# Designs tried in a protein design run: peptides against a protein of PDB entry 4M9S. Part 96

Target 1, 135 residues: chain A of PDB entry 4M9S
Amino acid sequence: SRGLVGVECITPYSYKSLAMALQRCVEVLSDEDRSALAFAVVMPPGVDIPVKLWSCVIPVDICSNEEEQLDDEVADRLKRLSKRGALLSGKRMPVLTFKIDHIIHMFLKHVVDAQTIANGISILEQRLLEIGNNN

## One batch from the design tools (peptide; made by RFdiffusion4, then SolubleMPNN)

Design b1_p24_3_s1 (from b1_p24_3, 16 letters changed)
Fold by OpenDDE base, seed 2:
Structure b1_p24_3_s1 (fold): chain B 135 residues (1-135), chain A 24 residues (1-24)
Amino acid sequence: as target 1 above (135 residues)
Amino acid sequence: MEELERLRERLARITAAALAAEKA
């Protein structure tokens, strides 16, 4: 999957400058952070989502199978994204959560590679089933 | 797209449940 690498801006927005700004923000991200942002499109917009659930779809290479390490790495990426303004919003209480805004989500739906979206859906389906079975 | 929306709804429910559990 390409994620957001080589994004071409096709925007439904009335304000062209917003799309351009978002494109620029994406272009300057690291490959890892850009990938994380791409998979954020799978999440429902406007919902404060715990890091554990983000970790279901954010691709991470970890040195161990420890869940805590996975969550920490995912959290770090999401934190970096949250520092880029409107890309994500983080909350620390009562638990660490992140939210994708409707505007950003709409943007991503137009620019994220279709295969990336499909993969994200498949991953989410699998992980949601696992979570449902274990809780 | 319909599938994606269904997944989003499911995720929202799971998220809500998880948040509720954390408050307890």
Scores: peptide ipSAE 0.124, ipTM 0.738, DockQ to the pose 0.030
Fold by OpenDDE base, seed 4:
Formats: sequence, structure tokens, C-alpha cells
Structure b1_p24_3_s1 (fold): chain B 135 residues (1-135), chain A 24 residues (1-24)
Amino acid sequence: as target 1 above (135 residues)
Amino acid sequence: MEELERLRERLARITAAALAAEKA
């Protein structure tokens, strides 16, 4: 997956300072965390989403293919992103969830590669269907 | 589990709609 192609920002924001701040936040991320952030654009904004569903989209290459380990790795990445300003908001109770804000989501829609977005949506759709059929 | 399933269904609908929009 391509993830974030570049830091070039076509800002839809009326406030230039916000776009600049977000760009700086993205630039200091590790490649793995930046990739996770890119795929976060696939999720609906403003919704508390369980880690299990995040794991359907967030690419993980390092840990084993065991679902439990995948969820843990995804959770760690999302946790790091949550500590980076307003990128994500995490909640532990009642279930560990993460939420992307509307503003961040709108930012990502403009800076994330269009093919990455399309692929992410396709992957999420496929995996959600698989999960639904197994229940 | 019920809440998770509801969310899965919601996301499935959203992603399906988004995918359709991307292909159009």
C-alpha cells in the first residue's frame, strides 16, 4: 500500500495554521504510524470504532498473522497516534475504541493518495463481509 | 457483541456506498 504519498497539502481549511500544524504532525511520524494514519481515512469520522474493526484496515507487516497479535499491534499504533495531538481519540471503557475527528478526516481526504483510499475501502468492505458471514 | 455487529453492519453500508461512489 502506498500510504501517504507526500506532505503536500491542498488545504480545504479556512485556517492555514491548522493545515500547517497537521502537516508537521504527520511529518514527524514513523513510517508505520504514518501508514496507519493514512488508512484511518477509510473509517467514518466522529465514531468510536473498536480496535477489531480498525485491524481490518490498518496494515500490519511485523507481527504474526494471529488475529490477537494483529489487534494488539494495531492498538499500539492507534495509541501512538492518539498521543499525537488531535489525530485520534482513544477510549478504554467499556471497550477499547478509537475515533478520528471530522477535521482530521477531512484533512486526510486531501493528502492521502486516492488509490490508497480506494484500496482501503475495498479491503474494509471485503473483511467486514467475511466477519459478517462467520457470525 | 450486539453493538459490534451493529457497527459492522453500519460500516459495511458506508463502505459499500463509498466504493460505489469511487467507481462512478
Scores: peptide ipSAE 0.085, ipTM 0.670, DockQ to the pose 0.027
Fold by OpenDDE base, seed 5:
Structure b1_p24_3_s1 (fold): chain B 135 residues (1-135), chain A 24 residues (1-24)
Amino acid sequence: as target 1 above (135 residues)
Amino acid sequence: MEELERLRERLARITAAALAAEKA
C-alpha cells in the first residue's frame, strides 16, 4: 500500500444542517473513499491541486509500485468524491486537478484526529521535498 | 512543469506552517 493509514472521524456538529448533509454523504462512501476524504484535510483549501500531489497523501492499497497506476487510482477516488455533493471540485481542463473547498476543509479539521492531520502534513511535506530533490 | 514546481514550493510552505500550528 501507499500513502497513509485510514482514520475514523467524529463530528461535533451533530445538529447542524451542514454536518447532517455531510454525514449522509460520508455514510454512503466506501471505506477507501472515506479514508481519502479524511486525508484531503491535509491539502490547503481553495487550491487546484494536480492528482500527482494528491497521490502523496491519499492512501491507496495497490500492489504496483508504478506511479501511473497510483495516480489513476487516486484520480478515481477523487472523482468519486467530487460526485458526492461538494466534497471536492474537479477540473479536467487544461490539467486534471482537484480542490477541497474551505467549507469542507473546515469541517474536516474538526472531525479528523489532530495527530493524524499533523502526520499527514509531515508526510506531504517530506514527499514534496523528495520530489523536488529528484527533479 | 514550471507551474507544478511553483505549486510544490507553495504547498511545502503551507504544509510547514500548518504542521507548526497543529503541533502548537
Scores: peptide ipSAE 0.081, ipTM 0.639, DockQ to the pose 0.026
Fold by OpenDDE base, seed 3:
Structure b1_p24_3_s1 (fold): chain B 135 residues (1-135), chain A 24 residues (1-24)
Amino acid sequence: as target 1 above (135 residues)
Amino acid sequence: MEELERLRERLARITAAALAAEKA
């Protein structure tokens, strides 16, 4: 089955309209889900990222110290985001992953606070080093 | 921006390796 190569012509007008729509979607999110979405800007767009790696950067306030509970809470937040305005796309098999699209990522680069981005990068670097040392 | 790109490349490698290991 030759997949229809859909030529998506993104015009500047389409981008502005999409940005407005995305802004409305973000405004109705809970504080926790909005925070999770903000940190998604740290991830590479168009890549299926395992929940374990998402849990390295998404802050969780009330979760127990158990790693399994952390991943579950993060997964729940990402699932909610995937159901709202296609902010993320999820895949369950073989491992639960989530992906941010290039267009959503580009939007986040312009609206997410610079300090949040910097913190996310720092946290991710630290966690990746820890994972690398424990393996 | 350069730091973010380096992290993105690293993440891409890690995720690719993890996905390959699971299919194996």
Scores: peptide ipSAE 0.109, ipTM 0.722, DockQ to the pose 0.030

Design b1_p24_3_s2 (from b1_p24_3, 11 letters changed)
Fold by OpenDDE base, seed 4:
Structure b1_p24_3_s2 (fold): chain B 135 residues (1-135), chain A 24 residues (1-24)
Amino acid sequence: as target 1 above (135 residues)
Amino acid sequence: MEELEKLREKLAEITEKALKEEEA
């Protein structure tokens, strides 16, 4: 049996109304930004996560040999998402981090397909192992 | 960085848990 993790969210908006608003925001995103947002579902909500860890799950079409360049591209995508309907919350100091809100995360859990979630988990696991082995 | 390492460990645990749940 597959377990479901529940997320508790308190919002002044009905879930349906929020979902409709968020869906509209998602529809106007580029394919790349929409994909990045989809994979954000694998991150724990309410946690300030460094860009380096986001880069473990955010797909980048143009791969660079330098990890720093990948992080920069990921950061740019996450910044754009932060500017669109506050899909993410960013902090610059002391380290650039991004956080997914519980409400947004709950929305994503309902709309992101199971295959995308599974892929994101698999990718995250693989890259975390690689990071752990290299450090 | 200690904080980064802790987060990586946490994410690893979450990932492992999620994988186990998907396989069950």
Scores: peptide ipSAE 0.078, ipTM 0.622, DockQ to the pose 0.030; fails the geometry check
Fold by OpenDDE base, seed 2:
Structure b1_p24_3_s2 (fold): chain B 135 residues (1-135), chain A 24 residues (1-24)
Amino acid sequence: as target 1 above (135 residues)
Amino acid sequence: MEELEKLREKLAEITEKALKEEEA
């Protein structure tokens, strides 16, 4: 997966300072956390999304046969992102959810590859359909 | 569970709209 490693951040942000700050925040992330952040772009901004739905788009290489372990790992990644400032906002009650802010979402739209975005959307749609058909 | 289902539906709608906008 080509991480955000080479993206010249052309941010629509009039404030070069904010774009630069966000870029620095992204650069210090691990590859796994950066990948998770990239796929956060497919989520609607300003909406509290349950971890279960995040797990539909965040790639996890763990071959664990247990769905619970997948959610836990995704949750850990999202928690780390939440601790890195304004990247994500977490809410623990009543259900563990994470939200991406509009500003961060706009940033990601410009720095994440268009094909990655399209793929992420496709994956999310497929997973949601699968979940819907199994209910 | 009802709230989760509603959210899933909303996400589906949003993703569909996003796909249509990219194809255009």
Scores: peptide ipSAE 0.074, ipTM 0.616, DockQ to the pose 0.026
Fold by OpenDDE base, seed 1:
Structure b1_p24_3_s2 (fold): chain B 135 residues (1-135), chain A 24 residues (1-24)
Amino acid sequence: as target 1 above (135 residues)
Amino acid sequence: MEELEKLREKLAEITEKALKEEEA
């Protein structure tokens, strides 16, 4: 699904209108899905990111000792977000990936709490280092 | 594995830049 990439916000008014629409979409999300969306701000926009890397930053409330179950739960959340408008774009083949569009990413930078952003970046950095050391 | 490794490297770079920007 080509997200809102085609909506060039040509005018500040269009941008404000889009921001208002996105805010309404965010308000109706569950707490879990909204949290997942918030942490999506730490991902680079326009890049297909594997679920394994998403799992580094998306908090999962239900602890499973099985890594596969964690990835599945993260995938389910991201899938729900992808079904709600153009919040995320999912690709199933050849590898399951999700992408945040530039316009959504810009929106999140303005609405997500600064502490949440900082925490997400810190967590991602730490997890990536751990993955690099274990491989 | 190579694509994932490249992506990890890019994400690390982006993360580092973002951290520097916040400290600024």
Scores: peptide ipSAE 0.074, ipTM 0.617, DockQ to the pose 0.031
Fold by OpenDDE base, seed 3:
Structure b1_p24_3_s2 (fold): chain B 135 residues (1-135), chain A 24 residues (1-24)
Amino acid sequence: as target 1 above (135 residues)
Amino acid sequence: MEELEKLREKLAEITEKALKEEEA
């Protein structure tokens, strides 16, 4: 159980400081990585999500004809995010998954554009249905 | 594959709840 146990940020000042720190982390990201992080808000926090599902919502400018290349590009972005201020946490075994923490998710809900969130949810729903029909 | 299906169902439920909360 590697969970960061109960950092109950009891003080309102801790939230402001955390928000500032996260904002700085976001500002130094590339446009592509920042976009990927924004769409992470549509995922449930605290859940290990397979890369295939992340690929349903993470926008990629250059799509190859092969689905595997899409997953690889998405995985690379998520890996970079996991290394930058622990914005995500990755797990390699048994399946490569990424998880967004509740604190980061809460931050994203406040800073990501509402239309972006709505679009991301819609896209995820559509693609999940497509995946379900093709299996 | 069963775990993935369960996850998809959970994601669908969460997505539905999130959409309802935003429309509210």
Scores: peptide ipSAE 0.072, ipTM 0.615, DockQ to the pose 0.031

Design b1_p24_3_s3 (from b1_p24_3, 13 letters changed)
Fold by OpenDDE base, seed 1:
Structure b1_p24_3_s3 (fold): chain B 135 residues (1-135), chain A 24 residues (1-24)
Amino acid sequence: as target 1 above (135 residues)
Amino acid sequence: MEELEKLREKLAKITDEALKKEKE
């Protein structure tokens, strides 16, 4: 959504108020959705990322090992995040993608555990190498 | 392949920044 991208926090007060609002949104999420949001911090902000790449880092507990089911479950989680507080922006055509906004990404950098960030980056890098080698 | 390469480059930058922050 174009709306949040244009809101540059011009004042420290605006930033604080936005952070508080985002924190409230995070607190009401389910554990699964909150976990998905945490791992979104490893994605480059402002980039439309295909669901396949999201599935490399978003943890899924009890789903079939089939790639199609994995992607569907990840997509559902990302869709819920997109609907709640516009934490993500979804795009269905031509390919289903999700994007994290710069402001949200900046917020996550401050609130997500450092170990989670490090692990997520490592996992994503490894998966990207594997995908590249298989093509 | 081009999109993947761009993503890898961006991820590399993010990783470097994160590592730098941890060292500080």
Scores: peptide ipSAE 0.117, ipTM 0.687, DockQ to the pose 0.033
Fold by OpenDDE base, seed 2:
Structure b1_p24_3_s3 (fold): chain B 135 residues (1-135), chain A 24 residues (1-24)
Amino acid sequence: as target 1 above (135 residues)
Amino acid sequence: MEELEKLREKLAKITDEALKKEKE
């Protein structure tokens, strides 16, 4: 299990109106979805990222570590996030991918806890190395 | 994977920025 408690994100932003709207969106999220959103900060903005790569960093509470189940759960979370405002943008073709917008990413960089960011980066880097070695 | 390498490069940039922020 890689479950993490959702992160609370409360920090001023240069665009208060946008920040307020985003904050409201964040506050109504489940702990799991909020956690997923927090870890989205470690992804490069403006890039369509396959679910497989998202699954490297998004924490999930599943009974099995099977990749298929992991990817499905992650995909569901990301889909929910994509339906809430402009938090994420999803593409189904040719491969299911999700992208974090630059504006949202910038917001997250300000509101997500520094330790969370550091941990996420570390985890992602490690997983990327593993994927690269196995590919 | 070419895409993976590209992502690694971008991640490196993010990492550097994050580290800089942590030091501030």
Scores: peptide ipSAE 0.116, ipTM 0.694, DockQ to the pose 0.028
Fold by OpenDDE base, seed 5:
Structure b1_p24_3_s3 (fold): chain B 135 residues (1-135), chain A 24 residues (1-24)
Amino acid sequence: as target 1 above (135 residues)
Amino acid sequence: MEELEKLREKLAKITDEALKKEKE
């Protein structure tokens, strides 16, 4: 079953025109891609983050539990987002990474549901602990 | 978001480790 993420249409974002443009861009996304974008808010802006770490917080509705397949699915979603109005920036070399820009991040902080943000942070914290303990 | 700030250092460390592994 799909985990729907709530996004508010109204934002106190000072750049109204930019906010409107971003909102339009978000509205044309699929439900899955929009959910992925919502959870991108829990990542620090301006940081190139490898797909493996993105997969810790990006919700996947239908896929194998195998890490490789999970990463591939997440990568595909992030790639689509990177092609939609520069919502994300991807780098292929030396390792496939994605980053969220500060402006997009600020926008998301205001429009993404507070509970979603809190949950995402909690999940990230747990996953980081698991990864840290295994390394 | 306050919790995010608290996790920045930890995330940075994990990110570096992950990048290293993926470059291998």
Scores: peptide ipSAE 0.088, ipTM 0.693, DockQ to the pose 0.031
Fold by OpenDDE base, seed 3:
Structure b1_p24_3_s3 (fold): chain B 135 residues (1-135), chain A 24 residues (1-24)
Amino acid sequence: as target 1 above (135 residues)
Amino acid sequence: MEELEKLREKLAKITDEALKKEKE
């Protein structure tokens, strides 16, 4: 899959300039997609994460209580984010996963509200315990 | 931020397991 790694290595642009561009991309997102992006900050950068794990932290306002439907809604949001300035990198095969780049993650750490980050971490911790116990 | 680093190892393990299960 095409990623930002190659561009990052050769780009002469400063972090400030990139941050400004990213900010513009974030501003045009819907509230739901922007919220999803905010919670992406709790994921480790550079790792392909299955949608199931993303669904642990991505908030879904309007959806049924069925896990499969939640995963589908989360996947749709993440897909939209992957099409906006490569905020995320998605892979469909062999398993549907999404990855946040190091630069994007660094950007989010500075712009996402501290309470949102704290909540996301707490939720992820709880869900990881539940998943770990069920496996 | 520090808490994220602590969770990284756990998440990595769970991710690997999830990927294996989905391939089966």
Scores: peptide ipSAE 0.096, ipTM 0.691, DockQ to the pose 0.031

Design b1_p24_3_s4 (from b1_p24_3, 11 letters changed)
Fold by OpenDDE base, seed 3:
Structure b1_p24_3_s4 (fold): chain B 135 residues (1-135), chain A 24 residues (1-24)
Amino acid sequence: as target 1 above (135 residues)
Amino acid sequence: MEELEKLRAKLKEINDKYLKKEKE
C-alpha cells in the first residue's frame, strides 16, 4: 500500500533565490503546461500520484471526453513538466505516477491564484466522488 | 485547511484501492 506520508524538507537555498529560479522555468512553459503546473498545488507534496488522479484536476482544452485519451494527454503534460527542472518527478514502475516536491509545492502556494486553488479543490472533490463510486 | 485534509484522505483511500487493483 502506498499511503500518504509526511516528509520534512531541508534546503540550503533562500526562498527568494529559489523562487527566482523557478519563476524563470515557469515563464518558458506553454500556457497549457503552466496551467497544469498551477493545479499541481492541490496535490499532496512528496506523494507518488497515479496519472488517473492527476487527470481529475489537470484541465484538458482540446480533446475528446474519452477517459483513456484524457489520461494520455495529462501524462504528456506531466512528462514535459518532469523534464523541466525539478518541477515534477515521474516514476514508471509499477504504475506511471508523478510527484510534486515539497519545495515546489511551497512555491506554488505563494504564486498560484487563490481562485485557481479553490477551483482545483472543488474539481478534485467532485472527481474523487465519481471515481469512488465507479471503483 | 480541514476541507483539503479531508480530500487528501479520500485521495489516499482511492489511491490505495487503485494500486491494489493494478497489482491484480
Scores: peptide ipSAE 0.305, ipTM 0.830, DockQ to the pose 0.031
Fold by OpenDDE base, seed 1:
Structure b1_p24_3_s4 (fold): chain B 135 residues (1-135), chain A 24 residues (1-24)
Amino acid sequence: as target 1 above (135 residues)
Amino acid sequence: MEELEKLRAKLKEINDKYLKKEKE
């Protein structure tokens, strides 16, 4: 189906469709933030996901191998995304989590490269196995 | 897509355990 392209909605943007508005939001992001948003497509929509699990799929270009620093960097990126057209929703209690809504997720499914999605799934699978074995 | 659903189920399981642990 055409999806979001044909849906008119009230937005702060001068675009006819939500898809166009979201595309503009994506275009103004830094490369790092845009990459983080792309991998958000792997996460289940409508679910509050802790930063620790986000860090399993969000790529970091320049960051220490320290888990604490990794989580902080990921959190910063996700926070920026949450402030840009509400691409994500952040929740601070009881732990810092981020959620992608169904509409944004549907948009990402249309615009994110299939190979990127496949890579994200592969990475998440591997890291979830590691986390599972440590429990 | 089936593999993705299985993966998401595993993620949810880990997420639930994580959140439970943080509440204690």
Scores: peptide ipSAE 0.316, ipTM 0.833, DockQ to the pose 0.028
Fold by OpenDDE base, seed 4:
Structure b1_p24_3_s4 (fold): chain B 135 residues (1-135), chain A 24 residues (1-24)
Amino acid sequence: as target 1 above (135 residues)
Amino acid sequence: MEELEKLRAKLKEINDKYLKKEKE
């Protein structure tokens, strides 16, 4: 199911122009990148998150069962999103990470389906638990 | 992993907020 709501939501922003600009950015994304962006809402805003942790929630349909290849595919999607205005910001040093801004995060909370958000949180919690047990 | 623990704490906070909102 599509993570983003197809109907325009009433923006909580005082600056309606920003919300409109963000909506335009989302609309021009591919389905895969838009889906990735939707699940970015479960990440804490303003925090540099390693690709490995992003891969816990970013859905990848066509990839190898190899974990390394999964991370590469996720990284590529996140890189594309980082080139779309203020959607994400990437950092290569010391470790490749991506960060969602507070403003973008707030936007996503209103345009991403509530069930998608809930599912994403659940998936992330489960994956984090698994990672924690393995490390 | 320090980053993982930090994220878990933040995730918990986020989750609690969402759960609270859903119950209201």
Scores: peptide ipSAE 0.170, ipTM 0.694, DockQ to the pose 0.028
Fold by OpenDDE base, seed 5:
Structure b1_p24_3_s4 (fold): chain B 135 residues (1-135), chain A 24 residues (1-24)
Amino acid sequence: as target 1 above (135 residues)
Amino acid sequence: MEELEKLRAKLKEINDKYLKKEKE
């Protein structure tokens, strides 16, 4: 299994309509989906990212370290997030990718703590080095 | 963050390579 410390998103903008709406969307998520959304802040906004690269930062607790199981679990979480408002945008062709919108990304930057962001960046860097060396 | 920008550049490189392989 592979796990990361998950966090809840709490808006500092209690009286802003957009922030309130997004906060309500976050509150109805499961703990695992909310954690996945938090780490989505590490990804560049407006870029279609393959599930394989999302799996580098999305925290998953699986009974096996098989890559296929990891990718499937990550894909399921991202699919659920894409069905909730405009949190993520999925694209199935030519390959399955997901994209975080700039507005959602800006929201996450304000509600996800700095330590979580730093940890996500560190983990992504490590995983990208491993992938790069295997190519 | 400068570190984040450098990492995103690396991510873009890996992403482009990955997408090319998946389309082959």
Scores: peptide ipSAE 0.315, ipTM 0.837, DockQ to the pose 0.030

Design b1_p24_4_s1 (from b1_p24_4, 16 letters changed)
Fold by OpenDDE base, seed 1:
Structure b1_p24_4_s1 (fold): chain B 135 residues (1-135), chain A 24 residues (1-24)
Amino acid sequence: as target 1 above (135 residues)
Amino acid sequence: TEKAIVEAANAGLDASLAALKERE
């Protein structure tokens, strides 16, 4: 999948070992889950993000146009990612949120292609403006 | 921008929490 380039990490040995472990985790993901992980790079690390905001950037290919179904599908993908090591941290209370850790975010910044990052930022900014105008 | 995302995230959490409280 074109979204993740080879890990060229110029980091200390400890970081290389972590990068290798993360790469292995990424390789076993489905194409859809790997794509979702790639777009997580646009989120600020260490911030609890509600599923509604994740749905602004996570691509969904098979789901209906209903907002509730979109959020459910996105949540399922993020839940799968959260079960695979430290890729994401989920929180159920008071609302369902997911956050990306600094280390994972730094990894993604190096392995996700520049076009995917740029597209993700653009899409998120557009969707946030739309949400702000509709509220 | 990252700042805008953080602000939106906080606003989204507040809104979701408010909606949850209204259902209780």
Scores: peptide ipSAE 0.213, ipTM 0.776, DockQ to the pose 0.019
Fold by OpenDDE base, seed 3:
Structure b1_p24_4_s1 (fold): chain B 135 residues (1-135), chain A 24 residues (1-24)
Amino acid sequence: as target 1 above (135 residues)
Amino acid sequence: TEKAIVEAANAGLDASLAALKERE
């Protein structure tokens, strides 16, 4: 199936219909999965992102501070999102990664609250610094 | 390779974060 990447010209009508379809898909998500999708806006579109980096921005409340459990929970959420149409694309090999499409990313930039975007950026930057210092 | 994927991700993150900050 050729990904939507090959459509050179999106008409305003096509955009409206796509936005409505995406909105419907988002409305049926659980609160936790919807939150995960919102924070996906800070990720670069079209790039395969390792789960470890996703875990920097996806909010998870777990009882254990074990990093392995965090990654597993994040992976489960992202997997559920990938099963909801074209929200995300997952790859298992060589490393478990998820990718957000340009169209979905563009949609999120318009519908996600500006404060949420700003917070996501700040959190990601902070976590990346922490990872860099531990290496 | 795993290394190449991580490097591409890091490069993409830097670019996207810069772009998001410029629009604010």
Scores: peptide ipSAE 0.382, ipTM 0.870, DockQ to the pose 0.034
Fold by OpenDDE base, seed 4:
Structure b1_p24_4_s1 (fold): chain B 135 residues (1-135), chain A 24 residues (1-24)
Amino acid sequence: as target 1 above (135 residues)
Amino acid sequence: TEKAIVEAANAGLDASLAALKERE
């Protein structure tokens, strides 16, 4: 199945149809997975992002503050998203990464509310600073 | 390499975040 990768919206109709299909995919997600998908809007489209960086923005309720547990839980959510309508594309080698396609990203930019986007940006920036200071 | 992937990701993140902020 060729994922949505490289599909250029040639016509407004194609875009609308695709948006409707994506909306249906989003509607069947759990609240947690839908939230994870929403925050994916802050990621650069077409870039393989390591799970560690995804963990900076994906909201996860974990019992332990261990980084390993956080990454595992985030990875599980992203894996579920990757299995549904090619919302994400996962790679295991050389490191576990996930990528959001341009078309999905454009969809999210239109459907995710501005406050959620702003919050996601703020959270990501904060976490990146923390990581940078600890390295 | 992992390092190269992280560097590419960071560069992409910076650009994407800047673009998102300009829209807000």
Scores: peptide ipSAE 0.385, ipTM 0.872, DockQ to the pose 0.034
Fold by OpenDDE base, seed 5:
Structure b1_p24_4_s1 (fold): chain B 135 residues (1-135), chain A 24 residues (1-24)
Amino acid sequence: as target 1 above (135 residues)
Amino acid sequence: TEKAIVEAANAGLDASLAALKERE
């Protein structure tokens, strides 16, 4: 299982209207969805990212030995996030992708714990190497 | 199309990771 405990977010922009609104949106998320959102910080803003790449960093508590099941679970989480306003934008065609907006990404960079960011980067790099070696 | 999307994503990831590493 790659599940991480829920991330608490503290921001110096707590008095900014945008930050307050986003914080409220984050607070109502489940622990799993909030964790998924936290790891979205490692993704480049404004880029349509395939679910396969999201699955490299999104923590899933369910030990799925099947890559297909992992992608489905990740997609479900990302879909839920996309329903929460502007947190993510999903596209079904031509390939299922999700994109983080620059504003949301900027918010996450300030509220997500530095260790979480570092871990996300490390995990992503490792998984990308594995994918590259398997292809 | 899928390949192009993946390639674009990979390029973006590399840039993003580099930027994040420089910040930390």
Scores: peptide ipSAE 0.385, ipTM 0.873, DockQ to the pose 0.032

